# Designs tried in a protein design run: peptides against a protein of PDB entry 7RZF. Part 155

Target 1, 358 residues: chain A of PDB entry 7RZF
Amino acid sequence: PFQEEHLKQLYKIVPIKDIRNLYVTFPIPDLQKYYKSNPGHYLGHLIGHEGPGSLLSELKSKGWVNTLVGGQKEGARGFMFFIINVDLTEEGLLHVEDIILHMFQYIQKLRAEGPQEWVFQECKDLNAVAFRFKDKERPRGYTSKIAGILHYYPLEEVLTAEYLLEEFRPDLIEMVLDKLRPENVRVAIVSKSFEGKTDRTEEWYGTQYKQEAIPDEVIKKWQNADLNGKFKLPTKNEFIPTNFEILPLEKEATPYPALIKDTAMSKLWFKQDDKFFLPKACLNFEFFSPFAYVDPLHCNMAYLYLELLKDSLNEYAYAAELAGLSYDLQNTIYGMYLSVKGYNDKQPILLKKIIEKM
Target 2, 358 residues: chain A of PDB entry 7RZF as posed
Amino acid sequence: PFQEEHLKQLYKIVPIKDIRNLYVTFPIPDLQKYYKSNPGHYLGHLIGHEGPGSLLSELKSKGWVNTLVGGQKEGARGFMFFIINVDLTEEGLLHVEDIILHMFQYIQKLRAEGPQEWVFQELKDLNAVAFRFKDKERPRGYTSKIAGILHYYPLEEVLTAEYLLEEFRPDLIEMVLDKLRPENVRVAIVSKSFEGKTDRTEEWYGTQYKQEAIPDEVIKKWQNADLNGKFKLPTKNEFIPTNFEILPLEKEATPYPALIKDTAMSKLWFKQDDKFFLPKANLNFEFFSPFAYVDPLHSNMAYLYLELLKDSLNEYAYAAELAGLSYDLQNTIYGMYLSVKGYNDKQPILLKKIIEKM

## One batch from the design tools (peptide; made by RFdiffusion4, then SolubleMPNN)

Design b2_p18_2_s3 (from b2_p18_2, 9 letters changed)
Fold by OpenDDE base, seed 4:
Structure b2_p18_2_s3 (fold): chain B 358 residues (1-358), chain A 18 residues (1-18)
Amino acid sequence: as target 1 above (358 residues)
Amino acid sequence: MVEELKKLEPFVLRILLS
């Protein structure tokens, strides 16, 4: 376990590739025994959330961060790490202290709100979906993985242990959250801008880096992180599928799309899945407008309209993605194309959201 | 995103976990 001397450290690391990354890490207890509740996953889900009011949303709005990942990572025996990793913009590299402040503000928001059972339930449901529809892994990789996890889980649970959440443990969530404090932080900044400014070389990879103590004033600044009103817990994910029923193949099912509706204003083709037998659908809509490609002005207006529409739908994009739904909007020479793909159960909800924004 | 802790660059992990 890290002693106090190992905490509050900043590592400036020179990458081989031109990347800019920030790693904010916290030593946490070994949570392996709590795999049924997986409090680290709960916190990773919230901290790594990409919806409105999320940490990433705010950091993106500032132009400091492109991507964010949060979660637990195995450490040495007897402890783990919770890591928040972000991809930094050039501007973000100049605002690392402020980025980390925002992280602690979000963490403080999580403390203020307390553990939410509904969030746990969503994680449980998402994991159940992921498990149920997990693609066939390559046998060799799968066997090796199973062999590895057999060291951690009972044989009876090996296949499910990574996915199945069973117990809501708010006490464990709070315990982990209590470890996510400035006094317990290890920070790594990865940037080529540190070339020629390092004094150490990592033994295994020859990575050049500098280690510095984080100033007490900076730690105190992070300790005094207040509630930022821009941070909100996610709303309930309305796109999580609950019905996985596969409809029977119709006797008259054709191997090609059949025209099932033909009107002056619309044509509808339908093809039932006869191959995969998944509770998934692809909804494709082509909208035709005689005005869409009349002149450059109309083309530009159509383009701008679609960009604005996409922007307005961005609030749903992450929740839909988590739930195994996706949408695509494209300009065509004839108008607009819309595609909704994924689990069929909640596609109508997503489609309704899209239509409401059109 | 949750858990796909993107391939945390092994070289960074070694420094942080060390």
Scores: peptide ipSAE 0.273, ipTM 0.871, DockQ to the pose 0.395
Fold by OpenDDE base, seed 1:
Structure b2_p18_2_s3 (fold): chain B 358 residues (1-358), chain A 18 residues (1-18)
Amino acid sequence: as target 1 above (358 residues)
Amino acid sequence: MVEELKKLEPFVLRILLS
């Protein structure tokens, strides 16, 4: 375990590739024994959330961060790390202290709201879906993975332990959250801008870096992180499937799409799945407009319209993705193309949201 | 996202997790 001298450290690292990354890491207890409640996953889900009121949403709005990942990482024996990793913009590289302040403001929001059982239930449901419909892994890789995890899980649970949550443990969530403090932080900034400003070399990769203590003033600033009103817990994910019923293959089912509706304004083709037998569907819509490609102005307007539409749908994109739904919007020479794919149960909800924004 | 932590840069992890 890290002692006090290992905490509150800043590492300035020179990458080989032209990348800008921030790693904010916290030593935490080994959570492996708590796999049934998985408090690290709960926190990672919230901290790594990409919806409205999320940490990422705020950092993106400032132009400082492109992507954010949060969660637990295995460490040495007897402890783990919680890591928040962000991809920095050029501007974000200049505002690392403020980025980390926002991280602690979000963490403070999580403390203020306390553990939410509905969030746990959502994680449980998402993991159950992921497990139930997991794609076949390559046998060699899968057997090696199973062999590795047999050290951590009972044989009867080894196949499910990574996915199935069983116990809501608010006490453990609070315990982990209590470790996510400025006094327990290790920060790495990865940027080529540190070239020629380093004094150490990492043994294995020859990576050049500089290690510095984070100033007490900065630590104190982070410790005094207040509640930021821009941060909110996510809303319930309305796209999580609950009905997995597979309808029987109809006797009249064709191996190719059949025209089932033909009107002056619409044509509809349908094909029932006869191969995969999954509770999934693909909805494809082609919209035709005589104005879409009439002149350069109309083309540009159609393009801008779709860009604005996509932007307006961003609030749903992440939740849909988590729930195994996706959508695609494209300009065509004749108008617009819309595709909705994934689990069929909540596709109508997503489709309705899209239509309401059109 | 949570899942992508598995793809963190090894050279950084060696420094941070040492």
Scores: peptide ipSAE 0.271, ipTM 0.871, DockQ to the pose 0.410
Fold by OpenDDE base, seed 5:
Structure b2_p18_2_s3 (fold): chain B 358 residues (1-358), chain A 18 residues (1-18)
Amino acid sequence: as target 1 above (358 residues)
Amino acid sequence: MVEELKKLEPFVLRILLS
């Protein structure tokens, strides 16, 4: 376990590759015994969320961060880490203290709101979907993985333990959240800008780094993180599938799409899945406009329209992705192309959202 | 998400987790 002397440390690390990363790490208790509630996953889901009002959305809006990952990581025996990792822009590298302040503001928001059972339920449902429809792993790799995790889980649960949440434990969520404090932080900044400014070498990789104590004034600033009104909990994910029924294969099912509707304004082709037997669908829409490619002005307007449409739909993109839905919008020489793919249950909801923004 | 933490740079983790 880390003692006080190991906390409030800053590591400036020189990478081999031209990367800029920030790692904000917190020592936490070993949560392995709490796999049924997985409070670290709950917090990782929220801290790593990419929707409106998320930590990432705010940091992106400032031009400081490109990507964000949050979650638990196994450490040495008897403890774990909670890590928030961000990909830094060049500007973000200059604002690391402020980025971390925003992290603590978001964490403070989570404390203020308290544990939400509906968020846990969404995590549970998402994990259940992931488990049910996980890809077939290579037998050798799978066996080795299972053998490894048998040390941590009962034999009867070993196949499901990593996926299936069963118990909402707000007390454990609060316990982990209480460890996510400035006085418990270890920070690493990875940048080539530290080249020639380091005084230590890591043993295994020969990585050059410098270790410094984080100034008490900086720790105090982070401790005094207020509620930032830009941070909000995500809305309920309306795209999570709940119906996984597969319709029987029709007797007249063809191996190619059949024209099932033919009108003056639309043609519809349909092909039933006869191979995968998954509760998934692929909806493809081609919109034809005589004005789409008539002249350069119309082409540019069509392009701009689609870019604006994509931007307006960004609020749903992450929630849809989490739920195993995706959409694609493209300009064509004849107009526009729209595709919606993934679990079929909530595709109508996503499609409606897209059409409402059009 | 938690699963992406498995992709963290090993050289950084060795420093942070030591």
Scores: peptide ipSAE 0.262, ipTM 0.861, DockQ to the pose 0.370
Fold by OpenDDE base, seed 2:
Structure b2_p18_2_s3 (fold): chain B 358 residues (1-358), chain A 18 residues (1-18)
Amino acid sequence: as target 1 above (358 residues)
Amino acid sequence: MVEELKKLEPFVLRILLS
């Protein structure tokens, strides 16, 4: 277990690769016994969220961070870590203290809102989808993985334990959240900019680093993190599939797309899946406009229009991705192209959102 | 995403987790 002397530490690490990363790490109790509720996953889902009002969204808007990951990591026996990891921009490297302040502001927002059962339900549903449609692992790898998991889970649950959430435990969420405090933090900054400024060498990899105590003033600043009004809990993910019914092949199914609608304004081609038998679909739309490329002005207007449209749809992009949906918008010489792919159940919802923004 | 934590650099983890 980490003693007080191991907390509030800053590590400046020199990488071999040209990377800039920040790791904000908190020691937490061993949560393995709580796998049915998985409070660390709940918090990782929220802290690592990429939608509007998320931590990442704000840090990106500042130009400080490119990517963010949050979650639990196994430690030694009897404890785990909660880690928030971000990819830093050059500017972000200069604002690490402020980035961490924003992290604590978001954590404070989570405390203020309290545990949300609907968020847990979304995590449960997403994990259920992932479990149901997981790729077949290579038998040897799978057996080895299962053998490892058997040390942690009952035999009857070993296949599902990693995916199936069963119990909403707000008390455990609060317990973990209470460990995510400035007084418990271990920070690592990874940057080549620390080259020649280190005084220690890590034994296993020969990594050069410097260890420093975080000043009490900085800890106090983080402890006094207020509520930032820019941070909001995510909205409900309306794209999570619930219907996985696979329709039987029609007797008249063709091996190629068939024209099923032909009007003056539209043609519709359809091909039923005869190969994969998944509850997935690909919707492809080509829009034709005589004005799209009539002159350079119209071409530029069409480009700008699509960029604005994409920007307006960014609020749905992450939620759609989490739910196994994707969309693509492209300019064409004849107009524009739209593609919607993934689980078919909620594709109409995503398509409607796209059309409403058009 | 929690799954991406598996991609953390081992050399950093050795420092942070020791």
Scores: peptide ipSAE 0.268, ipTM 0.866, DockQ to the pose 0.385

Design b2_p18_2_s4 (from b2_p18_2, 10 letters changed)
Fold by OpenDDE base, seed 5:
Structure b2_p18_2_s4 (fold): chain B 358 residues (1-358), chain A 18 residues (1-18)
Amino acid sequence: as target 1 above (358 residues)
Amino acid sequence: RVEELQSLTDKVLRILLS
């Protein structure tokens, strides 16, 4: 376990690849025994969220961060880490202290709001979906994985333990949140900008780095992180499927799409799935406009329109993706193409959201 | 995103875990 002298450390690391990354890490207790509640996953879900009012959305708005990952990682025996990892922009590399301040502001928001049972329920439901539709692994890989899992879980739970959440434990969520404090932080910044400025070499890979203590004034600044009004808990994910019914194959099912509607304004083709038998659908829409490519101006306007439309839909993209839904918008020579793919249950909701933004 | 740390993370993690 890390002692006080191992905390509040900054590592400046030289990468082989031209990358800029920030790792904000917190030693936490071993949470393996709490797999049924998985408080680390709950916190990772919120801290790693990408919707409006999320940590990532704010850091992106500042131009400091491109991507964010949050979650728990196994450490040495008897402890774990909670890690917030971000991909830094060039500007973000200059604002690492402020980025970390925002992380602590978000964590403070989570403390202020307290554990939310509905968020846990969403995590539970998402994991249940993932488990239900998990691809079959190769037998050898599967058996090896199971053998490894047997060290951590009862035999009867080995197949499900990684996916099925069963117990809402707000006390454990709060316990982990109490470990996500500035006094418990280990920070790594990865950038080629540190080349020639390092004094240590990592033993295994020869990675060059410098280790420094984080100044007490900086730690204090993070400890005094206030509530940032831009941070909000995510809204309920309306795209999580609840109905997984598969309709029987129709007797007249065709191996190719059949024209089922033919009007002056629209044609509709339908093909029932006869192979996968999943509660999934692909909705494909082609919109035709005689004005889309009539001249360069209209072509450019059509392009800009789709870019703006995509931007306006970003707020739903992450929630939809988590729920196993996706959409695609493309310009075509004749107009626009829209596709909606994934679980069929909530596709109408996503489609409605798209249409409302059009 | 949740819990999907990139492969390059292993080298960094070794430093952070030391």
Scores: peptide ipSAE 0.174, ipTM 0.836, DockQ to the pose 0.436
Fold by OpenDDE base, seed 3:
Structure b2_p18_2_s4 (fold): chain B 358 residues (1-358), chain A 18 residues (1-18)
Amino acid sequence: as target 1 above (358 residues)
Amino acid sequence: RVEELQSLTDKVLRILLS
């Protein structure tokens, strides 16, 4: 375990690539024995959430962060780390203290709300879906992974242990959450802006860095993180599939897409899956407008429109992605392309959300 | 996102663990 002298440290690291990253890390107990409840995954799901009222949504709204990852990682010496990693904007690099304050405000919100069984159930359901359709992974990667986990799990559970959540343990969630405190923090900032300002070199990779103690005043600010009214727990994920029925192949099924609807304003092509037999569909829409590429102004307006549309959909896109749904929106020389892919059960919901924002 | 830590995380973690 880290001693007190190793806590409350800031590392300024020079990358080889032009990247800006923040790593907020917390030493936590080894959670391997709690794989059936996986409290670290529960917290990673919430802290790493990208929906309305999430940590990422707020940090993006301020222009400080592009992406956020939260979760547990195996550590050295029989302990783990909980890590919140963000991709920093240039502006975000100037507001690292405030970014971390917002992290602790969100963590404080999680403490105030307490563990939610419905959130655990969603994680369980998502993992069950992932497990059910895992078999399409390349066997070689799967076998190597199994060999690695055989040391930690009973043979009977090795196939399921990483995916099947079985036990809601609010006590363990609270235990891990109690380790996510300013007094237990180790911070790394990765930026080329630290070039020529470092005094240490890492032995293995030759990475240049500077280590500094985080001022007690800053730690106190984070300890006194108030509830930020902008932070909310996510809403229920409406995109989680529950119906996995595969319709029988029609007798008149064509090997290529067939025109099934032809109107003055639309043509519809359809091909039934005859190979994969998955409860998945691909919906592709090409929209044609004579104005889309008529001049540079219209082209720029069409581009801006899609950027705004994507921005407005970002919150739903994350929930859909977690549930195995994705969408793509692209400008074309003729207008716009929309694709919705993934499990067919909730595709109509996602499509409706997209259309409502259009 | 959950647990998809960047490849550089290992280098950073080594510094954090030193």
Scores: peptide ipSAE 0.166, ipTM 0.839, DockQ to the pose 0.482
Fold by OpenDDE base, seed 1:
Structure b2_p18_2_s4 (fold): chain B 358 residues (1-358), chain A 18 residues (1-18)
Amino acid sequence: as target 1 above (358 residues)
Amino acid sequence: RVEELQSLTDKVLRILLS
């Protein structure tokens, strides 16, 4: 277990590659025994969320962070870590203290709102979908993974334990959240800007770094993190599939797409799946416009239009991705291409959202 | 995103775990 002397530490690390990363880490208890409730996953889902009112959304809005990952990681025997990892911009590298302040503001928001059973249920549903439709792993990888899992889970639960949430435990969520405090923080900043400013070398990889204590004043600033009104819990994910019915193959099913609608303004081809038998669909749309490629100006306007459209859809993109839906928008020489892929159940919802923004 | 820590995490984590 980390003693007080190991906490509130800052590590400045020199990378081999030109990267800028921040790791904010918290020692937490071993949560393995709580796999049925998985409080670390609950917190990772919220802290790592990318929707409106998320930590990432705020940090992106300031131009400080590109990506954010939150979650638990196995440590040494008897403890784990909760880690918030961000990819820093050049500007973000100058604002690490403020970035971490925002992290603690978000954590404080989670404390104020308390554990939400609906969020747990959403995680449960997402995991159930992922489990139900887990792709067949390569045999060697699968065997190795099972062998590892057998050390942690009962034999009867080995296949399901990683995915199936069974128990909502708000007490355990609060317990983990209570460990996510400034006094319990270990921070690593990875940047080439620290080259020539290090005094230690890591034994295994020869990584150069400097270790220093985080000033008490900085810790106090983080401890006094207020509620930031920009942070909000995510809304319910409307894209999570609930219907997994596979329709029977029609007798008239063709091995190739058949033209099922032919009008002056539209043609529609359809092919039923005869191979995979998954509750998935692929919707592809080609839009034709005489103005799309008429001159360079129109081409640039069409390009800009799609970029703006994609930007306007970002609020749905993450939720859709979590639910196993994706979309693609591309410029073509004739106009625009749209694709919607994934579970068929909620595709109409995503399609409607896209069309409403067009 | 949840739990997808970058590959550099292993090197960094060794320092953080030391």
Scores: peptide ipSAE 0.169, ipTM 0.837, DockQ to the pose 0.468
Fold by OpenDDE base, seed 2:
Structure b2_p18_2_s4 (fold): chain B 358 residues (1-358), chain A 18 residues (1-18)
Amino acid sequence: as target 1 above (358 residues)
Amino acid sequence: RVEELQSLTDKVLRILLS
């Protein structure tokens, strides 16, 4: 149990590796009993979101952060932590206070918008997909994992409890959000820049660190975090699959791609999956242009075009990834290559989005 | 990303938990 004296602390930690990380940590109640609603996952999904209007998007735009992770972690019995972890750039290391301010601005946005049932439903659906297609663990690993889970869940729910959300509990979401306050924060900054500036050694690993109280002025700045108009809740993830039907193998199915369309402008090859039997597909497109590699100017224009296209599609990349979809765009000596992979159900939507940006 | 805390998290967490 953290007392007030343990809160509002800054830890400067020297890593072994050349890394720069920020951990913004909040003590929260043990949420294990609320596994059916998993309010920590809901908040982690939003805080850790990478789409437009996300915390990460803004921090990346400023060049301060490369990656962001949000979520809950188990602590001692009766306590958990909510952690926001970011990979800092060199510039970001100089702006830690501002980064944390942005975190609290985003949290304030979540408070202002309130719990969203549709977001919970998306989390539920994503987890259901993950559960449905979870790879079978090796028996030994599976047994060990189950044994561990049995300490937390009823036997009848052991297989599903980690994945299946059942109850939307806005009250619990608000309860956790109420714990995500500057007065409850524990901050760790990990950087080699603290070498020779530490006064403590961690007992287990010999990690060198310095502990400092966060100044009251800084806490007050974070407490007064306003609504930043750049932060928005994510849009609905339109790529989440709902149809998992596997079509039967055709009698005329070939073990290799067959040419099924041959026109002056296009050739189409098709191969049905005869091995994996997953509701997944791979769409591959090669575009040929006589102008793609005519001269250095055209080559550079083609390159620039794809860079711009990729940039314009970045808004969908994270949502697609969460839904088990991916795309790839590459310049070729003959033109352009496009690939769309993953669950087949929403591939047409992603493909349409790509085409609309072309 | 959600819940994928980096490997160094355990070391950092020990400090944060102490």
Scores: peptide ipSAE 0.162, ipTM 0.833, DockQ to the pose 0.443

